# Ledger of designs, part 68: peptides against a protein of PDB entry 5T59

Target 1, 112 residues: chain A of PDB entry 5T59
Amino acid sequence: TTPTMQSTSLLTEHLGYPPISLVDDIINAVNEIMYKCTNAMEKYLMQRNIIGKKDFSDEIKIGTAKLESLLENSVDKNFDKLELYVLRNILSIPSDLLEENRFRLLHHEKLV
Target 2, 90 residues: chain B of PDB entry 5T59
Amino acid sequence: EHIRFQRLVQVCNKALEESIRKLQSWEKIHECFPNYGQTREGIENLTVCQQQVIKLWSNLSRVEFDAIFHERSIEEKLNQLDDLINKARS

## One batch from the design tools (peptide; made by RFdiffusion4, then SolubleMPNN)

Design b2_p16_6_s2 (from b2_p16_6, 6 letters changed)
Fold by OpenDDE base, seed 1:
Structure b2_p16_6_s2 (fold): chain B 112 residues (1-112), chain C 90 residues (1-90), chain A 16 residues (1-16)
Amino acid sequence: as target 1 above (112 residues)
Amino acid sequence: as target 2 above (90 residues)
Amino acid sequence: DEEEKLKETDEFFSDV
């Protein structure tokens, strides 16, 4: 199910921030980590680019770029799934609690 | 009883694990460095690089995600949400 | 252990 505006409002009140903000933090973090990893890999190999009399700098740059692309695609795919799952199944309010009486209970519990 | 935070942690771990899976393939890595990987030193360097990048991925993600969860107080908030839902259904 | 792993990753990240 897709989150409703009402659900988002109630969760925002409960959390102190919109549910999407948590997901954004997670996605931003993994993207940062991803590029730190690929950058570290490239630099590590570039410091070891000469073997014997051969310079493998170009191959290393191309290879690490390919790995970065692969990782980017995988991160995008898996964390898009994560976003949907979190917003629909974790940061969600069951429809029965969105009814008038249940809504009051949720509101009352926060105020008391 | 309290299930939402556990699920959050699980889905985060799953996403992280699935994302790094390609880099865990030695064959995939070697394919990206066909000539470099034909040398003894190249294989050694790639082996260390693969191991270290996976460790870096794991450690950084743990630290950063834990920080996010703490700053957002998400465990407490999700536990409270579980309690509210259960109470409303009783 | 975990601390050791963190040190290793730091070294890797520092291009050691």
Scores: peptide ipSAE 0.078, ipTM 0.916, DockQ to the pose 0.020
Fold by OpenDDE base, seed 2:
Structure b2_p16_6_s2 (fold): chain B 112 residues (1-112), chain C 90 residues (1-90), chain A 16 residues (1-16)
Amino acid sequence: as target 1 above (112 residues)
Amino acid sequence: as target 2 above (90 residues)
Amino acid sequence: DEEEKLKETDEFFSDV
């Protein structure tokens, strides 16, 4: 079930920020880390691009690009799943508490 | 009692572990460097590179995610949410 | 200990 506007509003008030903002922080962080990792790999290997009399620079560039693509695809898939799970199961309010009587309780508890 | 933050940490760890799985495969790495990996020095370089990048991935993700969790006060907020829900159920 | 490990990794990729 997709989160309702009501649950989003309540959680935003509780958290001090929209639930999606946490997920965005996580995803942005992992993306940054991902590119730092792949860049480090490329630089490390490019410093060691010559073995004997052969220059492997082109192969290294292509190879690291392939690895980056593989990692990028995996990150996208896994963290898309993470986003769905977090918003549905962690940053969520049970439906019965969104009913009128329960809603008042949550609102009252927060303001008191 | 408090379950939501534990779940958050678990799914983050799982996503990170599954994401790096391909780089943990020596076969996958070697496939990307077929000629370079046929040399002794190339194999050595790739081996060190693989090990260090995986460590970098793990260390950076831990530090950055902990920072996010702290900045967002998410453990406290999720614990409070659990408490509110449990209280409403009683 | 974990901080030490991070330092070692950072040192390895210090050129990045």
Scores: peptide ipSAE 0.100, ipTM 0.917, DockQ to the pose 0.020
Fold by OpenDDE base, seed 3:
Structure b2_p16_6_s2 (fold): chain B 112 residues (1-112), chain C 90 residues (1-90), chain A 16 residues (1-16)
Amino acid sequence: as target 1 above (112 residues)
Amino acid sequence: as target 2 above (90 residues)
Amino acid sequence: DEEEKLKETDEFFSDV
């Protein structure tokens, strides 16, 4: 089911933060990790850029950039799917609890 | 009974695994370094680099995601949500 | 243990 304003409000009250904030933290983290990985790879290979009498620095820079692009595309696609899944299936309130007579559930528990 | 946090962990792991899948392909790695990878030393360097990048990816993601989950108290909150839903349906 | 493993990995790429 698609998240509603009502479910978002109730979940925000329950969590202490909007549901999207958790997803944002996750996505920001993986992006940071991604660039740390590609940077480390480039640095490692650049320390080993000369084999025999040949300098492979240019090829290493181009190659690592290509791998970074591939990883970026994969991260974007997979974590976009993750975002949708989390917001729709994990950080969600069943429709039967979004009825008028059920709104008191989360609010009541907070008060007691 | 408590299902939401387990699902969160599962989908996070899946997204991480699928994201790194292409880097796990030696063919993809080698294609990016066509001349470097034709040397013995180049192949050795690429092999070690590939292995260490995958390890770094796994280790960093575990530490950072666990930190996020802790800071957001998400396991407790999702368990409470499950309990509330189950109670309402009883 | 997890922290030590991360340090080992970082040192591998930053061995200068």
Scores: peptide ipSAE 0.109, ipTM 0.917, DockQ to the pose 0.019
Fold by OpenDDE base, seed 5:
Structure b2_p16_6_s2 (fold): chain B 112 residues (1-112), chain C 90 residues (1-90), chain A 16 residues (1-16)
Amino acid sequence: as target 1 above (112 residues)
Amino acid sequence: as target 2 above (90 residues)
Amino acid sequence: DEEEKLKETDEFFSDV
């Protein structure tokens, strides 16, 4: 097996779940939060859509959609970076620990 | 000694902060509502909305991420990983 | 306190 595969297997055993599952939880959460935020904004403004005698409903809908898109792009960009960093630097096993003797040590500690 | 969990929290905070940065720009907000934002009431509504959405973003993120970290026992697991690495290198 | 802040924010956007 490749070091990456070995690392994933060992971490899965250690964590009780695959490392990617944590990242998935985080990303799913932020996506949900994102849409809650934009939905709340739209609703708030739509309750205040009439100023004077003018109805701004159409502008509010379009504007909120634009903000949502802007936020989506930013979330995607930043959390893609987060995913890479977490999997590579946090949820990772150094190469020296994947050597034969160190590998056994890690497994032994799991059993104790 | 224990560094991985701290780093996890840091990068999560950074990602959240950078993600909301555009919404922190009044200019960006106003550009999305060019006519609405020309009215006094519109400006007031947008201002309050901007402030509250940022608060909502921050609060929801904290609660949800803490829940995830707890459910996954990630602090404990990462601390254990640090300990294993340190032990192996000593 | 943080939980209270969250509730207040949710209430703010949910006001009819």
Scores: peptide ipSAE 0.107, ipTM 0.917, DockQ to the pose 0.019

Design b2_p16_6_s3 (from b2_p16_6, 7 letters changed)
Fold by OpenDDE base, seed 1:
Structure b2_p16_6_s3 (fold): chain B 112 residues (1-112), chain C 90 residues (1-90), chain A 16 residues (1-16)
Amino acid sequence: as target 1 above (112 residues)
Amino acid sequence: as target 2 above (90 residues)
Amino acid sequence: SELEKLKETEEFFKDV
């Protein structure tokens, strides 16, 4: 199920930040890591671009670009799933706690 | 009892593992460098590169994700959430 | 340590 406005508000109060902020941090981090990895790969191979008398620079650039694209697609796919799962199943409040009486309990627990 | 943080860690690990899966395939790596990979030195370089990039991926993600979890106090917050839910259902 | 391993890996790509 999709998170409700009420759930988001309650979780924001509990966490001290909106639930989506955690996901954003994770996604931003993995994107940074991804490009660090692909950049490192390219640099490593480009330092070893000449074998014998042949220069493989062009092939290396094309090949690493292909790998980067593959990794990008996979990261996008898997972390989109992660986002949905986290927001729906981890950072979520059961419907019974969104009722009036349960809402007061949650609020009371925070204040006490 | 406390299950949400465990699930968070698990899904993060799963996403990371699935994301790097293609790079774990030697065949896929070699396909990207068809001529370079026909040389002995090329194969050696690609082999080392593949191993090291996977290690870099794993190490960087562990460090960065742990930092995020700490900065967001997410383990504590999720444990508290579990407790609140369990208490409400009692 | 894990931190040392990370540094080693990063250094590996830069130099070796």
Scores: peptide ipSAE 0.049, ipTM 0.914, DockQ to the pose 0.019; fails the geometry check
Fold by OpenDDE base, seed 2:
Structure b2_p16_6_s3 (fold): chain B 112 residues (1-112), chain C 90 residues (1-90), chain A 16 residues (1-16)
Amino acid sequence: as target 1 above (112 residues)
Amino acid sequence: as target 2 above (90 residues)
Amino acid sequence: SELEKLKETEEFFKDV
């Protein structure tokens, strides 16, 4: 089921932040890591761009760009799935508990 | 009893593993450098590069994700959520 | 430590 406004509010109160914020942190982190990795690859190979008498700089630039694209597409796909899974199955409240009784329980636990 | 945080860790690891899978393929790497990879020295450089970037991916993700989980206190919060749900159903 | 391993890996790409 799709998360409701009520679920989001309750979870935000419990977590101290909206559930989506955790996912955003994860996605932002992996994106940063991804570009650090591809940048490192390019720099490493560009320092070794000449073999014998041939300069492979252009091939290295094109090749690393292709790898970056492949990685980027895979990251997008897999972490989109992750986002859906986390929001639906981890940071979720069962529908039968989305009632006044559950709401009171959260408030009671917080105030005790 | 506590299941949500375990699932979070599992799905994060799965996403990371699947994301780096293409770079783990030597064939895929070599395809991107067809002429460079025809030289002995080029193959050596690509091999080392592939190995090290995969390690970098793994190490960076571990450090950063652990930091996020700590900053968000997510293990504690998810355990509490499990407990609250279980208690409500008792 | 994990942090040291990370630094070693990063250093590899910078200096090697």
Scores: peptide ipSAE 0.046, ipTM 0.915, DockQ to the pose 0.019; fails the geometry check
Fold by OpenDDE base, seed 5:
Structure b2_p16_6_s3 (fold): chain B 112 residues (1-112), chain C 90 residues (1-90), chain A 16 residues (1-16)
Amino acid sequence: as target 1 above (112 residues)
Amino acid sequence: as target 2 above (90 residues)
Amino acid sequence: SELEKLKETEEFFKDV
């Protein structure tokens, strides 16, 4: 078993779920929030699409789509970094704990 | 002593803050609505919209992330992990 | 309080 695979197994046992599941929950949540925000923005502006005698509906639709795309790109970038950081630095087991004696310690503590 | 959960919260906040940064730019918002934003009413609507969407972003993320952390018992689990590591290194 | 703020924000967008 590779250190990475071993770490995943041990963490899964400790957490009760694979480490990636937490990250997935976070990413799914932020994606949902993102679209709720952009949808709300579009709806708000579309209720105010006419100013004077001019209808700005088309501009609003295009503009909100651009903002959505902008937000999507930023979310993807930043939460990709988050995923890597969490899996590498937070949900990780130091190499010294993967040694035989320390490995037994982890199992022992679980049984207590 | 317990550091992992704190770091999780910090990195989540950082990702959220950086993700919304561009929407905090009035210039970028206005650029998406060049003609609409030339009207007084348009500017007012965009201003309110920008402020409210940022608040919505912050509030929704707080509620949802806290729910995730609770459902996954992640604070407790990360604290336990810290304790195990510290014990092993003692 | 934070929950109330969320509701207020959501309601704001729903109303217009």
Scores: peptide ipSAE 0.052, ipTM 0.916, DockQ to the pose 0.019
Fold by OpenDDE base, seed 3:
Structure b2_p16_6_s3 (fold): chain B 112 residues (1-112), chain C 90 residues (1-90), chain A 16 residues (1-16)
Amino acid sequence: as target 1 above (112 residues)
Amino acid sequence: as target 2 above (90 residues)
Amino acid sequence: SELEKLKETEEFFKDV
């Protein structure tokens, strides 16, 4: 199910922030982590770019770029699915609570 | 019963695990460095690099996601949401 | 539980 405006408003009131803000934090974090990992990998190998008399710098740069691309694609795919799942199934309000009498309960609990 | 926060943690972990899965394949790593990986030292370097990256991924994810969950008070808020739903249905 | 973990995993990737 797709979140409604009412659901978003109620959850925002409950959470103190819009539900999407949590997802944004998660996605921003994993992207930062991803590039830290790939950067570390490149730096580690570039410090070890010469084996014998051969310089493998070009191969290392290309190889790490390929791995970065692979990781980017996987992160994008999996965390796009995560976003949908979280917003639809975790940060969601059942339809029965969106009725007038149940809506009052949420406000009542906040005011008490 | 509280279920939403548990689900959040589970799907976050699953997404992280699936995202790093291909980097856990030595074959995938080696394919990106075909000549470098033909040397003894190259293989050793790639092996250590692979292990370090996976560990870094895991450690950073744990720290950062826990920080997010804390800053957003999401466990408490999701537990409260579960309680509200259960109360409304009682 | 392990069962719940499995269910969530399946549900997470059901659209794949």
Scores: peptide ipSAE 0.469, ipTM 0.942, DockQ to the pose 0.075; fails the geometry check

Design b2_p16_6_s4 (from b2_p16_6, 6 letters changed)
Fold by OpenDDE base, seed 4:
Structure b2_p16_6_s4 (fold): chain B 112 residues (1-112), chain C 90 residues (1-90), chain A 16 residues (1-16)
Amino acid sequence: as target 1 above (112 residues)
Amino acid sequence: as target 2 above (90 residues)
Amino acid sequence: EEEKKIKETDEFFKDV
């Protein structure tokens, strides 16, 4: 289920930051890593762009761009799913804990 | 007893694995470099490049994700959350 | 239980 405002508030209090912040960190990191990987690939191949008498620079640039696009699409798809899963199932508070008595318990534990 | 952090790690690993899967396909790599990959030297370069990129992906993700988890103290926080849930249900 | 969680994760990404 979709996280509630109450859950978000409680988790923010517990974590010291909003749950989405963790996901943002993860997604930002993987995007950075993604571009580092594709850049490294391009650089590696561009250092080896001439074979015999033929210069493959243009093909390398186009090819690496295609792979980058492919990776981007995959990262976006999978980490969008990850975001939903994490927020719904990991960084979540069961409904029974959102009841009045359980809610008080949670606050009590934080204040003691 | 403590399950949430383990789940987080599992999901992250799965997402990373699935994200890099296309680059693990030699056919997909070769399709992007049709003429370059018709040369012996080109094939060698692409092979090494593919392996290095996958390794780089794995290594960087491990280091960066661990850093995030540490900075956010997420293991401890998720364990505490599990404990709170268990306590509330007891 | 670990296996169960792994299976759940696999199921989550089965469409990829």
Scores: peptide ipSAE 0.633, ipTM 0.947, DockQ to the pose 0.076; fails the geometry check
Fold by OpenDDE base, seed 5:
Structure b2_p16_6_s4 (fold): chain B 112 residues (1-112), chain C 90 residues (1-90), chain A 16 residues (1-16)
Amino acid sequence: as target 1 above (112 residues)
Amino acid sequence: as target 2 above (90 residues)
Amino acid sequence: EEEKKIKETDEFFKDV
């Protein structure tokens, strides 16, 4: 058993779910929020698309799409880093606790 | 003593903050609407829109992330993990 | 504490 696989198993037992599930929830949530924000922005501006005699609908659609792309790239970058950090440093078992004696302690405590 | 949950909240907040940072730039907002933003009304609309989006981002993320943390009981579980680690090292 | 939190999160993005 690799340390990573062992750690995942222990954490899954402790959490009641795999560690990755928490990260997935977070990422799914931020993605949903992201599109809600961009959709709201587009709708707000589209209700204000005519200024004077000019219709800016096309520019608004293109501009909002550009901002969406910008936000998507930022979310992807930062939450990829978050995923790595959470799984490596927060939802992790220190190496010294993966030793046989320490491993037994973790199992024992959860069964009591 | 209990550090993991606090760290989780910190990194989540940081990721959220960094993700919205570019939308906080008026220049970046304006350049996406070059002609619309040349009008007085357009500038006003973009200003309000920018502010509302940032607020929506903050409010939705707070509510949704708190819900996730609650549903996953992550504070309790991470505190227990800290305790187990400390106990094992003692 | 606020400054410490900022410092810690800054290091997070640099080290990952």
Scores: peptide ipSAE 0.638, ipTM 0.948, DockQ to the pose 0.068
Fold by OpenDDE base, seed 2:
Structure b2_p16_6_s4 (fold): chain B 112 residues (1-112), chain C 90 residues (1-90), chain A 16 residues (1-16)
Amino acid sequence: as target 1 above (112 residues)
Amino acid sequence: as target 2 above (90 residues)
Amino acid sequence: EEEKKIKETDEFFKDV
C-alpha cells in the first residue's frame, strides 16, 4: 500500500521529521561508504601497480571502475527495495487507524 | 511487541549483505583484473584488497547506520509507534 | 528466532 498524505503528516509529527528523511540518510550513507570502499581499493592496487617489469595501472583503473559499477548497481537495486519496504511497512500507520475515530485517538495520545 | 525497529535493522543488514555479495566472489574480482591476476603477486594483492574492502564495508556500515539511528532516535520512535498501534487495537 | 529473521528478510526481497 502506498503511503497517504495523512499517514506522512502523522508520522512526521511523531518522528519530528518526514519518514523519507530517514531513508535519505541511509541511502546517502551507503553511497558514501560505497565510494570510500572503491576508492580505497583503487589506491591500494595503484600502490602495487608494477609487478616485475610490467605496469598494470591501466588495467587496475579499468578493473576498479568495473567493480564500482557492479557495486553501484547492486546498491541501487537493493536499497530501492529497502526504501519501498521501510516506507510501506515500517514507517507506516495501519489503515484502520487512519479512520476518523482512530485518528482522534492518535492525536489524543500525543497530547497526553 | 516491538517489531518495527527490529525489522528496520533486518532489512538494512540484508540490503548491505546483498550489495556486497558480488564483491565477495573471487571469480568476479579476478575477471576485472585478468592479466594482473595471472601473476602470483597480483593474486596476493587482490586477495588482501578483497578482504580489506569487505571489512571496510562492514565496519563503516555498522558505524554510520548506528549513528543515523541514534541521531534520528528511530528505535524509540518506532517502539512508541508500536505501542500506540497496539494500544489502539486493544 | 534468527532463522525467522532470515526467512522474513528473504521474503521481503522476494516480494519486491
Scores: peptide ipSAE 0.634, ipTM 0.948, DockQ to the pose 0.070
Fold by OpenDDE base, seed 3:
Structure b2_p16_6_s4 (fold): chain B 112 residues (1-112), chain C 90 residues (1-90), chain A 16 residues (1-16)
Amino acid sequence: as target 1 above (112 residues)
Amino acid sequence: as target 2 above (90 residues)
Amino acid sequence: EEEKKIKETDEFFKDV
């Protein structure tokens, strides 16, 4: 199901932060990791750019850029799916608990 | 009983795995370096590079994601959520 | 149970 304002509020109270904040942390982390990986690849190959007196620097730069783009596309696609899944199925409150009596239970448990 | 945190870990791992899958293909790596990869030394360098990048991806993701989960206390919070749901349904 | 969850995860990313 799609998250509601009510579920978001309840989860925010429970978590101490909005559910989306966790997803943001995850996405920010993977993006940072991604560029660290591609940078490492370029650096490694650029230190080995000369083979048989031939300079492959230009090819290395182009090639690593292509791989970076490939990785970016994959990360974007998969973690967009992850975001939806987490917010809909993991950081979610079942509809039966969004009723008044169940709502009270969740709120009361936090206060006790 | 407790299912949500396990699911979170699983989907994170799957997303990470699928994101790096194409870089695990030697064919795709080689295609990006057509002339460099025609040399013996080039092939050797690309092979090592590929392996190191995959390892770096795995290690960094493990450390960073564990740190996030810890800072957000997400395992405890999700377990509590599961308990609340189970209690309400009992 | 673990196998079930793994299958569900696999299904989630089957199109990737």
Scores: peptide ipSAE 0.631, ipTM 0.947, DockQ to the pose 0.074

Design b2_p16_7_s1 (from b2_p16_7, 7 letters changed)
Fold by OpenDDE base, seed 1:
Structure b2_p16_7_s1 (fold): chain B 112 residues (1-112), chain C 90 residues (1-90), chain A 16 residues (1-16)
Amino acid sequence: as target 1 above (112 residues)
Amino acid sequence: as target 2 above (90 residues)
Amino acid sequence: DELDKEWEEIDKELEK
């Protein structure tokens, strides 16, 4: 279930940043890593594009592009799952702590 | 007692592992380079390339994610969150 | 195990 505004506010106060910011950092990082990996693959193979008398440059470019697309789709899918998992099971506050008395306790602990 | 940071590490690893799974398949790699992979040298190059990419994926993700976790002080914050929750329930 | 179970559940939700 989607986190409440109250949970987000409390967690933001606790963390010093919104919970989603952590997820954004992770996703941005993996995307950067992904393209570094695919670029490295292309560069490596393009340096080895000629075997015998045949130039495989075109095939390498096409093949690398296919793998990039495959990886991109997989990253998108799996890190969407990660986002939901993190927000639901890690950066979450149990409902019993969202009551008024528990809310005060959390704030009190923060201030002390 | 502290469970949230462990979960974070686990789910990050899960997402990373699942994302790279198909690239770990030799058959999948070979299918993208059907003619190149028919040559001995091509097979050798693809094999090395596959291994290097997987290692690069693993190494970069470890370094970058650890940096994020440090910058966000997430282990400490999650431990504190666990403690607060446990205290409230006691 | 717990992660895997929740992961699969989330997977099902995202497929919808």
Scores: peptide ipSAE 0.650, ipTM 0.951, DockQ to the pose 0.967
Fold by OpenDDE base, seed 2:
Structure b2_p16_7_s1 (fold): chain B 112 residues (1-112), chain C 90 residues (1-90), chain A 16 residues (1-16)
Amino acid sequence: as target 1 above (112 residues)
Amino acid sequence: as target 2 above (90 residues)
Amino acid sequence: DELDKEWEEIDKELEK
């Protein structure tokens, strides 16, 4: 199920920011970390690109690119799952609290 | 009682662990460097590289996610949300 | 656990 506009508004008021903003921060962070990792890997291997009399620079570049793509795909899939889980099970308002009387309680607590 | 922040930490860890799983496979690493990995030095370099990347992944994610959680005050906000829900149901 | 169960359910949904 998808979160309602009402729940989003209530959570935004409670959090001080839209629920999706937290997810965006997490996803942006992991993407940055991902590229730092792949860059570090390439740099490390490129500093060790010559073994004996053979230069493996081309193979290293291709190989690290393949690993980067593999990691990108995995990050994309798993953090899509994370986003859905967070919005459904963590940053969510139970349906019974979205009813008229229960909804008032959330507003009351905010004003007190 | 307070369950939402625990769930957040758990799901973040799961997503991070599942994302790095492929890089934890030596076979997956080696197949990307078929000739480089046939040399003794190449194997050694790949081994160190793999270990360092995994450590970097873990360390950076811990630091950055903790910073996000702090900046967003998410533990406090989720605890408050739990309390509000529990109070409303009591 | 509960997380694993929900994770698998989400996985199935996103695969469709």
Scores: peptide ipSAE 0.651, ipTM 0.951, DockQ to the pose 0.874
Fold by OpenDDE base, seed 3:
Structure b2_p16_7_s1 (fold): chain B 112 residues (1-112), chain C 90 residues (1-90), chain A 16 residues (1-16)
Amino acid sequence: as target 1 above (112 residues)
Amino acid sequence: as target 2 above (90 residues)
Amino acid sequence: DELDKEWEEIDKELEK
């Protein structure tokens, strides 16, 4: 289910930040890691680009670019799934608590 | 009793594992370097490179995600949320 | 198993 404004507000109050901020942190981190990995791969192979007097630099550049693209697509897909899962199943408030008398419970606990 | 943080860790691992899965395929790696991979030295280099990248992926993700979880105090907050929900249902 | 089930469900949703 899609999170409601009430749920978001309550969770923001509880967490001290909007729920989406956590997801953003995770996604930003994995993107950074992804490019570090692909960069490391390219550098490693480019340091070993000559074999038997043949220069494979062009092939290495093309190949690493292909792998980068592959990884980018996979990261995008899987972390889109992660985002939806987190917001739906982790950073969510059950419907039975989304009542007036129970809204106060979360708010009251913060104040006490 | 506390389930939300466990779910968070699990789904993070799932996303990371699925994202790197194709790079774990030697065949997929070799396809990107068809001529380079026909040499003995090339195969050796690609093998080491593949292993190192996978390790780097795993290590960096662990460190960075743990840092995020710490900075956001997410385990504590999720445990508290579980407790509040359980209390309300009792 | 529960995660996997939900993961597949989400996968189907995002494909649309």
Scores: peptide ipSAE 0.649, ipTM 0.951, DockQ to the pose 0.884
Fold by OpenDDE base, seed 4:
Structure b2_p16_7_s1 (fold): chain B 112 residues (1-112), chain C 90 residues (1-90), chain A 16 residues (1-16)
Amino acid sequence: as target 1 above (112 residues)
Amino acid sequence: as target 2 above (90 residues)
Amino acid sequence: DELDKEWEEIDKELEK
């Protein structure tokens, strides 16, 4: 169920932008959010880096980096799934409507 | 009748929830700060930090995704798509 | 639900 060029064209015409653009926006947003979250975490802990007589700055930096990597991997995996789901099940045109007669109707309805 | 936008919201939420799942694990958090987390104060700080990050994740994603959906007029467009498909099949 | 089923299916596909 890979999107066809025809469906992409029709959806682009309908949306005013390529379907993938929406997915790109979502992915870009979550990536930005991800780094904001990890940055906030690091800053919060770095403000609390000294406990007793010990300075945990190095451990905090390493630890937050590890968590960032963990989150990056998870975001990458799950939003790859999201991309496929969106393109297959949301931003898609049923195959029966891509046939000649149905295609014409869809075009006509869009133009009128 | 209108199902596509609902699906979009649902899948976005699922992806967000699954992405943050590992950060919801205290064990995963603690493993990254083995010595820091051996202190009472460190545990307290990590606990608060974990909670705040999860909240920040949720809040920022809601705001940003809603903005995207609005800018792309995606609810309207998906509803129209549903209508077009239904009409074509009738 | 329907989403979960599709999600798992996609997950399997991406693992390949």
Scores: peptide ipSAE 0.651, ipTM 0.951, DockQ to the pose 0.874

